# Peptides against a protein of PDB entry 4XPM, part 4

Target 1, 160 residues: chain A of PDB entry 4XPM
Amino acid sequence: VMLHSKNVKGFLENTLKPYDLHSVDFKTSSLQSSMIITATNGGILSYATSNNDVPKNSINEINSVNNLKMMSLLIKDKWSEDENDTEEQHSNSCYPVEIDSFKTKIYTYEMEDLHTCVAQIPNSDLLLLFIAEGSFPYGLLVIKIERAMRELTDLFGYKL
Target 2, 67 residues: chain B of PDB entry 4XPM
Amino acid sequence: DIKGTIAFDTHGNVIESTGVGSQRIEDIGDLSKVTLDAEGFAQVQGDSLLVHLYKRNDITLAVYTSA

## One batch from the design tools (peptide; aimed at target 1 V8 F11 R147 D154)

Design b1_p9_3_s3 (made by RFdiffusion4, then SolubleMPNN; from b1_p9_3, 5 letters changed)
Fold by OpenDDE base, seed 2:
Structure b1_p9_3_s3 (fold): chain B 160 residues (1-160), chain C 67 residues (1-67), chain A 9 residues (1-9)
Amino acid sequence: as target 1 above (160 residues)
Amino acid sequence: as target 2 above (67 residues)
Amino acid sequence: EFIKSQLTY
């Protein structure tokens, strides 16, 4: 299966949308960023950001991308450490999930004032990463990323 | 009268909060320990508020009402 | 997700 960057980009853009709980009259902010990164090096393969006010190819865009690179690397490193730590896998920051008989884990990480959530795409060398404002509840962030992962079955088992 | 709500998952992480619930996130620790009935409901009296608990699909919703 | 109308008091 060929990974088409345009399709993945569009998918990630859709994940940026707020979560609207109509039944309890609660709506979140949009995600700041949504990314697919490598589990090996934390390199960004695809990303989407809710900040559309930055002109393309501007210095501000470059700085924004550099910031994403930094965050992705840091989160990848933390994720890697946790994957090798049994205790961390049983903490409240780790959510084991199963999607279509494929097992993976969702991790929540606080990064400065941001709420982040990361999960390995099952049996792949890829991580899905959400970055949101601190006002975005972790529990809802986890639900969001789990549901998003269910739409990425084509990437299950993807190896670099 | 509903004064607020808190929804939280099995890890105690907040899913949503409204009204007075937004100011009582610390209650999750205690609320998570409350035994629910066979229907997934419970009521807990606290100070001047009554908390109605409802659990469905591993998510607990706490509704704060006047006592 | 919860539906508020499903709650009983």
Scores: peptide ipSAE 0.024, ipTM 0.782, DockQ to the pose 0.034
OpenDDE base, seeds 1, 3, 4, 5: peptide ipSAE 0.017, 0.020, 0.022, 0.020; ipTM 0.554, 0.758, 0.721, 0.755

Design b1_p9_3_s4 (made by RFdiffusion4, then SolubleMPNN; from b1_p9_3, 6 letters changed)
Fold by OpenDDE base, seed 5:
Structure b1_p9_3_s4 (fold): chain B 160 residues (1-160), chain C 67 residues (1-67), chain A 9 residues (1-9)
Amino acid sequence: as target 1 above (160 residues)
Amino acid sequence: as target 2 above (67 residues)
Amino acid sequence: MFIKSQLTY
């Protein structure tokens, strides 16, 4: 299976948009980052960030990317640990979901002052990872990532 | 020392919860009646916990800390 | 480093 980087990048960029609560007058901030990473090593295959003010190839941009790499690795490690822990899989921070008969789990993790949400793309070696500000409710992140994964059916079963 | 949180909307619907907040969803009924100041803030004494309320738009966040 | 949270329905 071939990953179409351009299409994936565009998809991730679209996921950055705020979540609007239709039932109430509430709108979240944009996601800080959206990433597809490897479940094996936490390597970033594609990413999008809301902070576009950082000049490309600048030291600040490099540092930002390095930070994303670190976060992705840490979250991957935590995810991997949880995936090997039955108790963690049954915790209130793990949300089993089914998309087109494919099963996966969504996890929420607080990383410093950030709210993160991660899920394995069904039957794949890939994780979808959202990073948002602390003002972004976890519940909405979970809904957001589930809905996003429904648009990634082409990646279901993707193996590295 | 944050012991837990509850986030809920103006209809009392739970959006998220953590820690002790997950065990105190029933508090929403009382918390929703608390008068917030002009900045959307209030503090409420619980049994052994202090509840910090923050409201932004229609979302209220209750943060439980030690009293 | 990681703090758990949950979605409630």
Scores: peptide ipSAE 0.021, ipTM 0.593, DockQ to the pose 0.028
OpenDDE base, seeds 1, 2, 3, 4: peptide ipSAE 0.018, 0.020, 0.011, 0.018; ipTM 0.701, 0.568, 0.647, 0.669; seeds 1, 4 fail the geometry check

Design b1_p9_4 (made by RFdiffusion4)
Pose (drawn by RFdiffusion4):
Structure b1_p9_4 (pose): chain A 143 residues (1-50, 63-86, 92-160), chain B 67 residues (1-67), chain P 9 residues (1-9)
Amino acid sequence: VMLHSKNVKGFLENTLKPYDLHSVDFKTSSLQSSMIITATNGGILSYATSNSVNNLKMMSLLIKDKWSEDENDTNSCYPVEIDSFKTKIYTYEMEDLHTCVAQIPNSDLLLLFIAEGSFPYGLLVIKIERAMRELTDLFGYKL
Amino acid sequence: as target 2 above (67 residues)
Amino acid sequence: TFTKPLTKS
């Protein structure tokens, strides 16, 4: 099994969109970046930006390790369930940036959102949880 | 009139904020400790501003008005 | 809702 590079890229591009509410006068900026990376090496499989390529590789590996350390050391952590599949959503403050990271369930892949510091964490968590619900094709993807 | 709003989750993280809500994000620590009535409502205040609280689906909405 | 396939054989 392999990834359909163009469609995953298109998926990540779609996850970039900002929230724009009218019930209250509230709007976020779009995500700085959205990436799917390996839980193993932190290598980037696909990404979308709304800052540079060099900068994304560094942050990806960093969050992979931070996630790896938290995932087995016996911040915010949100246990989640999707169609009886379990994963965890972590938030990490990366300098002035807000990030959410979660393992795609039973997969060797992580989904990573990178947003500005003005993007509320609770909202970022909801965005990534819902986005993961669209990634059932990637559940169980093993390297 | 509504002076501001804050919506936050069970971890106390913000989902959105407007008006004076954005200036009073620190209120969440106290607000999250408020025990709501049987229907999920409460009213509290730190100063001249009245905070109306409603919680449902693990999301608390606080709206700020005058007392 | 995203409907394009993300995997292939």

Design b1_p9_4_s1 (made by RFdiffusion4, then SolubleMPNN; from b1_p9_4, 4 letters changed)
Fold by OpenDDE base, seed 3:
Structure b1_p9_4_s1 (fold): chain B 160 residues (1-160), chain C 67 residues (1-67), chain A 9 residues (1-9)
Amino acid sequence: as target 1 above (160 residues)
Amino acid sequence: as target 2 above (67 residues)
Amino acid sequence: MFTKPLVTE
């Protein structure tokens, strides 16, 4: 399987869009970041961010990327720990799901004042990671990431 | 007259909140324990508010109104 | 998901 960088980037950018509940007066903010990272070492394969006001190749951009790298690594480490901990897999922070007969788990993590959720792309060495503001409800993040993974069937079973 | 809403999942995590519901997220602990009827409905009297509970597809919606 | 309740006051 080949990853087409532009297609993946465009997909992740689309996931940044806010969730608008038309039936009630509720609309979320945009996601802060959306990433595909490796489950092995937390390396970022692709990412999108809602912060478009940072000049390219600026020090601020470098700092933001470094921050994403750190967050990615931290989430990967926590995910790895939970995958080896039966108790954590039965907590309210873990959502077992099945997509097209493939089983995976969605985890929610508080990271400082941010709300994050991560899920292993089924049978792959890849994780999908969403980072949002604290005002973004966890329940909606879970729904959002599950629906997003359903659009990534080409990555199911991807091995590094 | 609706004063606010909370929607939450089976894990007790918030899906959405509006109005006074945004300030009463802690109510989810109690609301999740309320026994619903066969149609997934219940009403719970609070302090000065009446809470209408609707459960559908594993999502519970709490609507806060005046008593 | 959910629609606004029809009768709520």
Scores: peptide ipSAE 0.028, ipTM 0.668, DockQ to the pose 0.016
OpenDDE base, seeds 1, 2, 4, 5: peptide ipSAE 0.035, 0.023, 0.020, 0.021; ipTM 0.707, 0.534, 0.707, 0.695; seed 1 fails the geometry check

Design b1_p9_4_s2 (made by RFdiffusion4, then SolubleMPNN; from b1_p9_4, 5 letters changed)
Fold by OpenDDE base, seed 2:
Structure b1_p9_4_s2 (fold): chain B 160 residues (1-160), chain C 67 residues (1-67), chain A 9 residues (1-9)
Amino acid sequence: as target 1 above (160 residues)
Amino acid sequence: as target 2 above (67 residues)
Amino acid sequence: MFTEPLVEE
C-alpha cells in the first residue's frame, strides 16, 4: 500500500467540514485540524487546517505546524497509554467500533479548550486525529471520525 | 441549537453525555425502543425538546435540540 | 416521555 499525499490531503480537507443536522437548524463549526499521524511517534504524515488565511512559509504557518506537532505527539502519547490500560479502554472516552469486520477504538480527549478525537486506522501504524473547538460535541466528533475511517479502507493494515 | 447529547451502547450503558443529556440518562430506556429508519435515524418529540437519534456500529447518539 | 416519531426527511 502506498500513500498518495495529494489524495490524503484532499481527504483530510474534506473532513474539516462541519457536521450538519439537515433536518434541523444545527451545524457545528468546522474542524480546526485533521491529521494522519504515526502511532509510533506521533509524526504527522498529512494534515489539513481550517485556517487557510495564513500565508505559505510565513512565521505564523510555521508556528501553527509546530503546534500541530506538539498536539499530535501529546495525543499519541495519551493514546498509547490508554491502549495499554484496560480501565481506560472501558471508560466513557473510548468507543470501540467495527468497520467492515475490522475493529478499532475511538478516543476522545480534551486538549486545553479544544475537543479532540483520535482513532487507529484498523490494523495500521496510523492514527486519524480530529481537533475541534470546545463547542463541537464529542458524540458528533465520534460519529464524524467513524464515518471518515470508512473511507480510508485503503489504509487498513498499513505498516510503516 | 443542540441542548445536549447522549451516546449509549446496545446495553443501554452511557458512553458519553453532554448538556441536558447528562440530566436525562433515564431517557435511554425509551430511546432504545424507537424504530429507526434504514439509515439508522429517527426523530422523536420529548416534553420540550426534539431528539434526533442516530445509530451505527452498535452506538446510538441522541441529540437534543430545541427544534 | 416521548411521542410518536416524526416523519423522516
Scores: peptide ipSAE 0.019, ipTM 0.729, DockQ to the pose 0.015
OpenDDE base, seeds 1, 3, 4, 5: peptide ipSAE 0.014, 0.011, 0.011, 0.015; ipTM 0.587, 0.702, 0.750, 0.603

Design b1_p9_4_s3 (made by RFdiffusion4, then SolubleMPNN; from b1_p9_4, 3 letters changed)
Fold by OpenDDE base, seed 5:
Structure b1_p9_4_s3 (fold): chain B 160 residues (1-160), chain C 67 residues (1-67), chain A 9 residues (1-9)
Amino acid sequence: as target 1 above (160 residues)
Amino acid sequence: as target 2 above (67 residues)
Amino acid sequence: MFTKPLVKE
């Protein structure tokens, strides 16, 4: 299956939207970033950010992208370590889930003052990564990424 | 007389918080240890507040009211 | 820290 960059970019942009709980008076902020990265080296295949007001090719944009690259690499490294650690897989930061009979794990990580959530797209070499402000509850972040993952069935089993 | 709320999942991670609940996220550790009845309900006194616990669909809601 | 469990009203 070919990875269609344009379609994936649009998908990631949509995931940036706040989570709105209608049952209670609660609404999250938008995600700071949403990315698909490689599980092997943390390379960014696609990404979306909420701050789109930065001029293209500006120094600020370059710095922002570089920051995303660094974060993705760090999270990938932590994820890789956890995937090889039985204790971490049974911690409160790991959520085993099953989507259409495919098993994967959702991990939550705190990075500085940010809340992050990462999950391997089932049977693939890809990770879906959400980065949000510290005010974004981890529990909702997990629900959000699980629901998003269900919309990425075309990427299940994707190998680089 | 609701002073605040906390909703958390089976891992103890916050789903939502309001009012005084937003300032008492650390209570989840204790709240998660409370034994609920068959209906998923419990009431616990904490400091000057009464906490009402409701669990449904793997989500626990804590409602803080005056004691 | 929470103390005594209460009965449902």
Scores: peptide ipSAE 0.025, ipTM 0.708, DockQ to the pose 0.010
OpenDDE base, seeds 1, 2, 3, 4: peptide ipSAE 0.017, 0.020, 0.019, 0.023; ipTM 0.683, 0.699, 0.703, 0.663; seed 4 fails the geometry check

Design b1_p9_4_s4 (made by RFdiffusion4, then SolubleMPNN; from b1_p9_4, 5 letters changed)
Fold by OpenDDE base, seed 5:
Structure b1_p9_4_s4 (fold): chain B 160 residues (1-160), chain C 67 residues (1-67), chain A 9 residues (1-9)
Amino acid sequence: as target 1 above (160 residues)
Amino acid sequence: as target 2 above (67 residues)
Amino acid sequence: MFTEPLIEE
């Protein structure tokens, strides 16, 4: 299925689900947010949030969206710096991965009390960004985002 | 690169394993002795791999990555 | 080269 805007939104909503272990009754919290942003300026192309109780167009909703915009920009900036820093690419917060012969890197960043994970969709101008509570282990975030990117092959090589 | 994972309980029993973790179940003995920080995290260097430890609700996840 | 966006903001 080709990823159009509606399909991407649904995909991101699905990524919000907790990470469940297979053998036991153990799971994480849901992601707070899942986004596809531009690698160039950190602009949000699509997003999903777990806080669905906030009325649309309310002051609280506007503030929430503004917060997402701010976080996406900050993470994009740090990602951009790290992509130009060999030392940061070899840090314990950087996870090189290969998906169908396409290479990318997964980065984990602490954002206030939140755990974030970001990765460039291979050969694209797009970043996939997960935002979770501090209780969500980074290791599981990394696994989660890698698995998610495997479902975004239609966006590989996408240029703005 | 994530090379593998091991999830284990307070008894040292394997809950789940993937990749190289499936071949390194014996590491649980040593990993269970590692002191975790206040958030339940630690990193341990072993041979050519770095092990990231995450513990929550009595379940420990070990993620093996390149050193 | 102009490419149509696949994702709507």
Scores: peptide ipSAE 0.019, ipTM 0.577, DockQ to the pose 0.099
OpenDDE base, seeds 1, 2, 3, 4: peptide ipSAE 0.018, 0.019, 0.019, 0.018; ipTM 0.610, 0.673, 0.706, 0.573

Design b1_p9_5 (made by RFdiffusion4)
Pose (drawn by RFdiffusion4):
Parts: structure tokens; C-alpha cells; sequence
Structure b1_p9_5 (pose): chain A 143 residues (1-50, 63-86, 92-160), chain B 67 residues (1-67), chain P 9 residues (1-9)
């Protein structure tokens, strides 16, 4: 099994869109970046930006390790269930940036959102949880 | 009139804020400790501003008006 | 958010 690079890239581009509410006068900026990375090496499989390529590689590996440390040390952590599949959503403050990271269920991949510091964490968590519901094709993807 | 809003989740993280809500994000620590009535409502205040609380689906909505 | 294109093959 392999990834359909173009469609995953298109998926990540779509996850970039901002929230724009009219019920209250509220709007976010779009995500700074959205990435799928390996839980093993922190290597980037695919990404989308709305800052540079060099900067994403560093952040990705850093969040991979932070996630790895938290995932087995016996912040916010949100246990989630999707179609009886379990995963966890972590938030990490990366300098002035807000990030959410979650393992795609039963996979060797992580989904990572990078947003500005003005993007509310609770909203970022909801965005990534819903986005993961669209990634059933990647559940169980093993390296 | 409505002077602001804050919506926050069960971890106390913000989902959205407007008006004075964005200036009073620190209120969440107290607001999240408020025990709601049987229908999910409460009213509290720190100052001249009245906070109306409603919680459903693990999301608390606080709206700020005058008393 | 909705998606219908395959992400793997």
C-alpha cells in the first residue's frame, strides 16, 4: 500500500481553511501549515502551507519527539474515538505558534496542524478531530 | 446588549472569543468551576459585567452583558 | 470538511 501523493496533498490544503462565524463576530486566520509525518522518524510525507520548507522539517521532528515522549511517559491531551478506533490529540506550544498533533489511528503516521498563536486551542483540537474523520483510508497504514 | 462572548471546552481551552470576552480569557478558570443548573444554565459576575453561562455537548458558552 | 478522493492504493 502507498499514499496517493496528490490527493493527500489536496486533503492537507483543504485543512488549511479558516473558521469564519457569523453567529458571533469571530474568524481565525488560516492554518500556517498542515502535515502528515511519520511517527517513527518524524519525516514529512506531505504538507500544505497557507512558514518555509526548512522551518517545517525542524518543527515536525520536534513535535514527533514531544509526542513520542508523552505517548509513553507512564499541555492538553484529548482521548478520541473514531468508528471504534482510538487516538489521542496533543497540543503543543511551539514558540508563539499553536500546534495540534495526533496519530492517525493504528498507523505509523501523525497528523499535525500548525496555526498562529491567535488560533484558539479548543478550536484547533476540534479542527484536527474532524479532519481525522476524513482519513479512514490511512488508518492502519504501516511503514 | 451583548458586550462579548467566550466559548471554551472541558479542558478549559478556548474555542472562540469576542468583545470583552477576548480581554477576559483569564475568567475561564473561575467560569469552568461554576456548577450549572439542571438545564445547563448559570449566571455569575466578576465586576459590572454579567456572565451568562450555558453548557451543552462539553462546550460552555459565556456571554457578557451589563447587570 | 469533506473528502471523497482516495488517499492510498
Amino acid sequence: VMLHSKNVKGFLENTLKPYDLHSVDFKTSSLQSSMIITATNGGILSYATSNSVNNLKMMSLLIKDKWSEDENDTNSCYPVEIDSFKTKIYTYEMEDLHTCVAQIPNSDLLLLFIAEGSFPYGLLVIKIERAMRELTDLFGYKL
Amino acid sequence: as target 2 above (67 residues)
Amino acid sequence: LSWSKPLKF

Design b1_p9_5_s1 (made by RFdiffusion4, then SolubleMPNN; from b1_p9_5, 5 letters changed)
Fold by OpenDDE base, seed 5:
Structure b1_p9_5_s1 (fold): chain B 160 residues (1-160), chain C 67 residues (1-67), chain A 9 residues (1-9)
Amino acid sequence: as target 1 above (160 residues)
Amino acid sequence: as target 2 above (67 residues)
Amino acid sequence: MSWTEPLVY
């Protein structure tokens, strides 16, 4: 399977959009970031961010990207630990899901004041990672990432 | 009158909150233990508010109203 | 009271 960077980037950008609960007056903010990272090293293969006000190639952008790299690595490490810990897989921060007969797990992690959600793309060496503000409910993040993964079937089984 | 809402999943994690519900996220621990009827409904008295619980699939909605 | 699932934009 070949990763098409432009298509993946566009997909990730689309996931940034807020969630709206129309049954009541409730709407989330946009995601801060959406990423596909490697499960092996936490390397970022593709990412999208909502903060488009940062000038490209600026020090602020570099710092932002570096921050994403750090977060991705930290989350990957935590994910890796949890994948090897049956107790953590039964915690309230882990959601086993099945998509088209493929099984994966969604994890939620608090990163400072941010809410994060990560899941291995089924049978792949890739993780999908959402980063949102603390006001973005975890339960809704889980729903969002599950639905997003359903659109990434072409990446199922992708190996580096 | 609805004073607020909390929606939470089977893990007790918040899906949405509004009004007074946003200030009562801690109630999820107790609300999750409430036995629902066959229609997935229950009412519980909490403090000065009445809480209406509705469960659909894996999501529980708590609606806070005046008692 | 009835309610619907959240929508994704």
Scores: peptide ipSAE 0.019, ipTM 0.657, DockQ to the pose 0.041
OpenDDE base, seeds 1, 2, 3, 4: peptide ipSAE 0.018, 0.015, 0.017, 0.013; ipTM 0.644, 0.547, 0.634, 0.606; seed 2 fails the geometry check

Design b1_p9_5_s2 (made by RFdiffusion4, then SolubleMPNN; from b1_p9_5, 6 letters changed)
Fold by OpenDDE base, seed 4:
Structure b1_p9_5_s2 (fold): chain B 160 residues (1-160), chain C 67 residues (1-67), chain A 9 residues (1-9)
Amino acid sequence: as target 1 above (160 residues)
Amino acid sequence: as target 2 above (67 residues)
Amino acid sequence: MTWTEPLVY
């Protein structure tokens, strides 16, 4: 059973929050964007962005959404390619993981000056995608997306 | 007297860095090859700094100290 | 020295 759109949106918004490790004085920026996209064509089903200061229905908002659409498509394409490339699946940019006996892979991709991380929601036609600034460490992104995916069990096995 | 830290995963990707660690990300290549004891601990002398390595749950923390 | 696991979500 798919989560209601409202719940999914709220979930994605929560993933935007920065990480603050007080014990060692380490703090990240917020994620730039968090999205659930289709694995089939990279279509955006839900998204959240940290740039909420853009007025609704403004040309800037439209452009930002268009950029997200483009990035989602590009990342989906790269993901699809890597899923068909055994060497890429054994690279340092691929993290095989198991969540509640479901297997999936987390990929990290450089997108211009941005750090991105994408993973297929287990046994589903959906991808979870994080986009962050270049200062956001890849290792931390991987941890973040893995933990986030553990909260999306209702989407496991979701087919379009 | 901690001078900095680097935390990194089994793929050599950074999780966090502070202090001198932020300037020594390249050390991960060598640090990842260090043999750890049964408790996941090692010490490595490098330049003017001592590096304390701790590995837990597939995450390695390198702590840089002067001694 | 003790090391605590970072809490990330």
Scores: peptide ipSAE 0.017, ipTM 0.786, DockQ to the pose 0.040
OpenDDE base, seeds 1, 2, 3, 5: peptide ipSAE 0.007, 0.011, 0.011, 0.008; ipTM 0.567, 0.708, 0.658, 0.673; seed 1 fails the geometry check

Design b1_p9_5_s3 (made by RFdiffusion4, then SolubleMPNN; from b1_p9_5, 3 letters changed)
Fold by OpenDDE base, seed 1:
Structure b1_p9_5_s3 (fold): chain B 160 residues (1-160), chain C 67 residues (1-67), chain A 9 residues (1-9)
Amino acid sequence: as target 1 above (160 residues)
Amino acid sequence: as target 2 above (67 residues)
Amino acid sequence: MSWSKPLVY
């Protein structure tokens, strides 16, 4: 299975959309970032950001990308530690889920004032990572990433 | 992905219902007893459905999805 | 970190 960069990028851009709860008159902000990274090295394979106000090829864009790289590495490292820690897997920040008979885990992490969640794409060397503002409830992030994962079945079992 | 919804107030009165939720109004009695986390969320499994609970401004929304 | 894990009712 080959990763089609354009298709993956479009998918990630779509995940940036706010969560809208009409019945309770509540709407979240857009995700700050959505990324697919490697579980082994934390390298970014694809990403989308809601902050499109940064001019291309500017120093600000470079800083933004570098920031994403740093965040992805931090989350990957924490995820790796938790995957090797039985206690962390039973904590309130770990949500085991099953998608089409494939098991994976969703982890939520506070990163300064940001709300983040990460999940391994089932049986793959890839992680899906959402970064949102603190106003984005963790509960909605977990639901959002689980639903998004169900749309990435083509990546299930992907190995580097 | 969503099979249905129920929205209800603090008195258990139905505000709205859709899909499978319209056939499960009796679930409000049990759903109202579920302990929510600090952000007003909970997840509970019943039958072949998973219920996602969200409470804000004294309104509780139950979203039914497949388990 | 703030989300209740699944319970059976």
Scores: peptide ipSAE 0.023, ipTM 0.504, DockQ to the pose 0.023
OpenDDE base, seeds 2, 3, 4, 5: peptide ipSAE 0.021, 0.023, 0.020, 0.018; ipTM 0.412, 0.665, 0.523, 0.659

Design b1_p9_5_s4 (made by RFdiffusion4, then SolubleMPNN; from b1_p9_5, 4 letters changed)
Fold by OpenDDE base, seed 5:
Structure b1_p9_5_s4 (fold): chain B 160 residues (1-160), chain C 67 residues (1-67), chain A 9 residues (1-9)
Amino acid sequence: as target 1 above (160 residues)
Amino acid sequence: as target 2 above (67 residues)
Amino acid sequence: MSFSKPLVY
């Protein structure tokens, strides 16, 4: 499996869009960030962010990227711990899902004032990570990431 | 079967809690963001529980039941 | 970092 960086980046950018509830007049904010990271070390393979107003190569951009790196590492570490903890896997913050007969888990984590959710791309060394504002309901993040994961079938089974 | 309840005001302050609701005060943050219908009602799924929201007179009542 | 109790409407 080959990762096409441009295609993946475009995909992640699309995931930033707000979640719209069709049953009621409710719309979330955009995601702050969407990332594909390695499950092994939390390294960022691709990312998208809603904060595009930061000039490229600016100190602010560097700090922003560094922040993403830190968050990805922290979430990866927590995810790794939870994957080895049966109790955590049965917590209310863990959602087992099945996509095309492939099983994975979606975890929700609070990080500072941010709402995050992460899921291992089935049978892969990759994690999909969404970071949103605190106003973004966790439940909707879960639905969003599950739906997004269904569009990443080409990455199922991807190994580093 | 009702598992518990939480009542909270427009500021997210707990007015009362019972049963499992007493252990889910942190849900208020999310519950307060749920868009209610014209009658002030909504249903929200939370893990194994279904939450019935009813807002009247600036007080929101969340009733937890089994899904 | 902490767990959450996600709700879905």
Scores: peptide ipSAE 0.026, ipTM 0.447, DockQ to the pose 0.027
OpenDDE base, seeds 1, 2, 3, 4: peptide ipSAE 0.019, 0.026, 0.021, 0.022; ipTM 0.706, 0.493, 0.658, 0.561; seed 3 fails the geometry check

Design b1_p9_6 (made by RFdiffusion4)
Pose (drawn by RFdiffusion4):
Structure b1_p9_6 (pose): chain A 143 residues (1-50, 63-86, 92-160), chain B 67 residues (1-67), chain P 9 residues (1-9)
Amino acid sequence: VMLHSKNVKGFLENTLKPYDLHSVDFKTSSLQSSMIITATNGGILSYATSNSVNNLKMMSLLIKDKWSEDENDTNSCYPVEIDSFKTKIYTYEMEDLHTCVAQIPNSDLLLLFIAEGSFPYGLLVIKIERAMRELTDLFGYKL
Amino acid sequence: as target 2 above (67 residues)
Amino acid sequence: LSPNTFHTS
């Protein structure tokens, strides 16, 4: 199996949209970036930006390792279940940026959100959990 | 009138904040320790501002008004 | 493999 590059790219572009609430006077900026990366090498398979390409490669590998260290060392961590599939959502403070990362269930891929420091973590976690519910086509994707 | 709001999750992370809520994010540590009534309500205050709490679906809403 | 369309809500 292989990734449909254009549709995954379009998916990530869609995950960039900000929240804009009217019930309370609240709005976020859009995500700085949204990426799917390998859990193995931290290599980027696809990304979307609303900073530079060089900067994303560095951050991606860094979060891959931080995630890798946490995932087997016997911050916030949210256990989640999607259609009986399990994964975990981690938050990482990357300098002044807020990030969430989660392994796409049973896959060799990670989904990574990068937002400004003003983007609330709890909201970033909800955004990535819901976004993962749209990625059932990638569950079990093995390299 | 409503002077501000904070919504936060069970890890104590913020989902949203407005008004004085954004200036009082540090309140979450105390607010998250409040034990709610059988229906999920509580009222507490640190100062002249009254905090109304309601929790459902692992999300706590705090709204700030005067006492 | 193509993902579903995600909508922020």

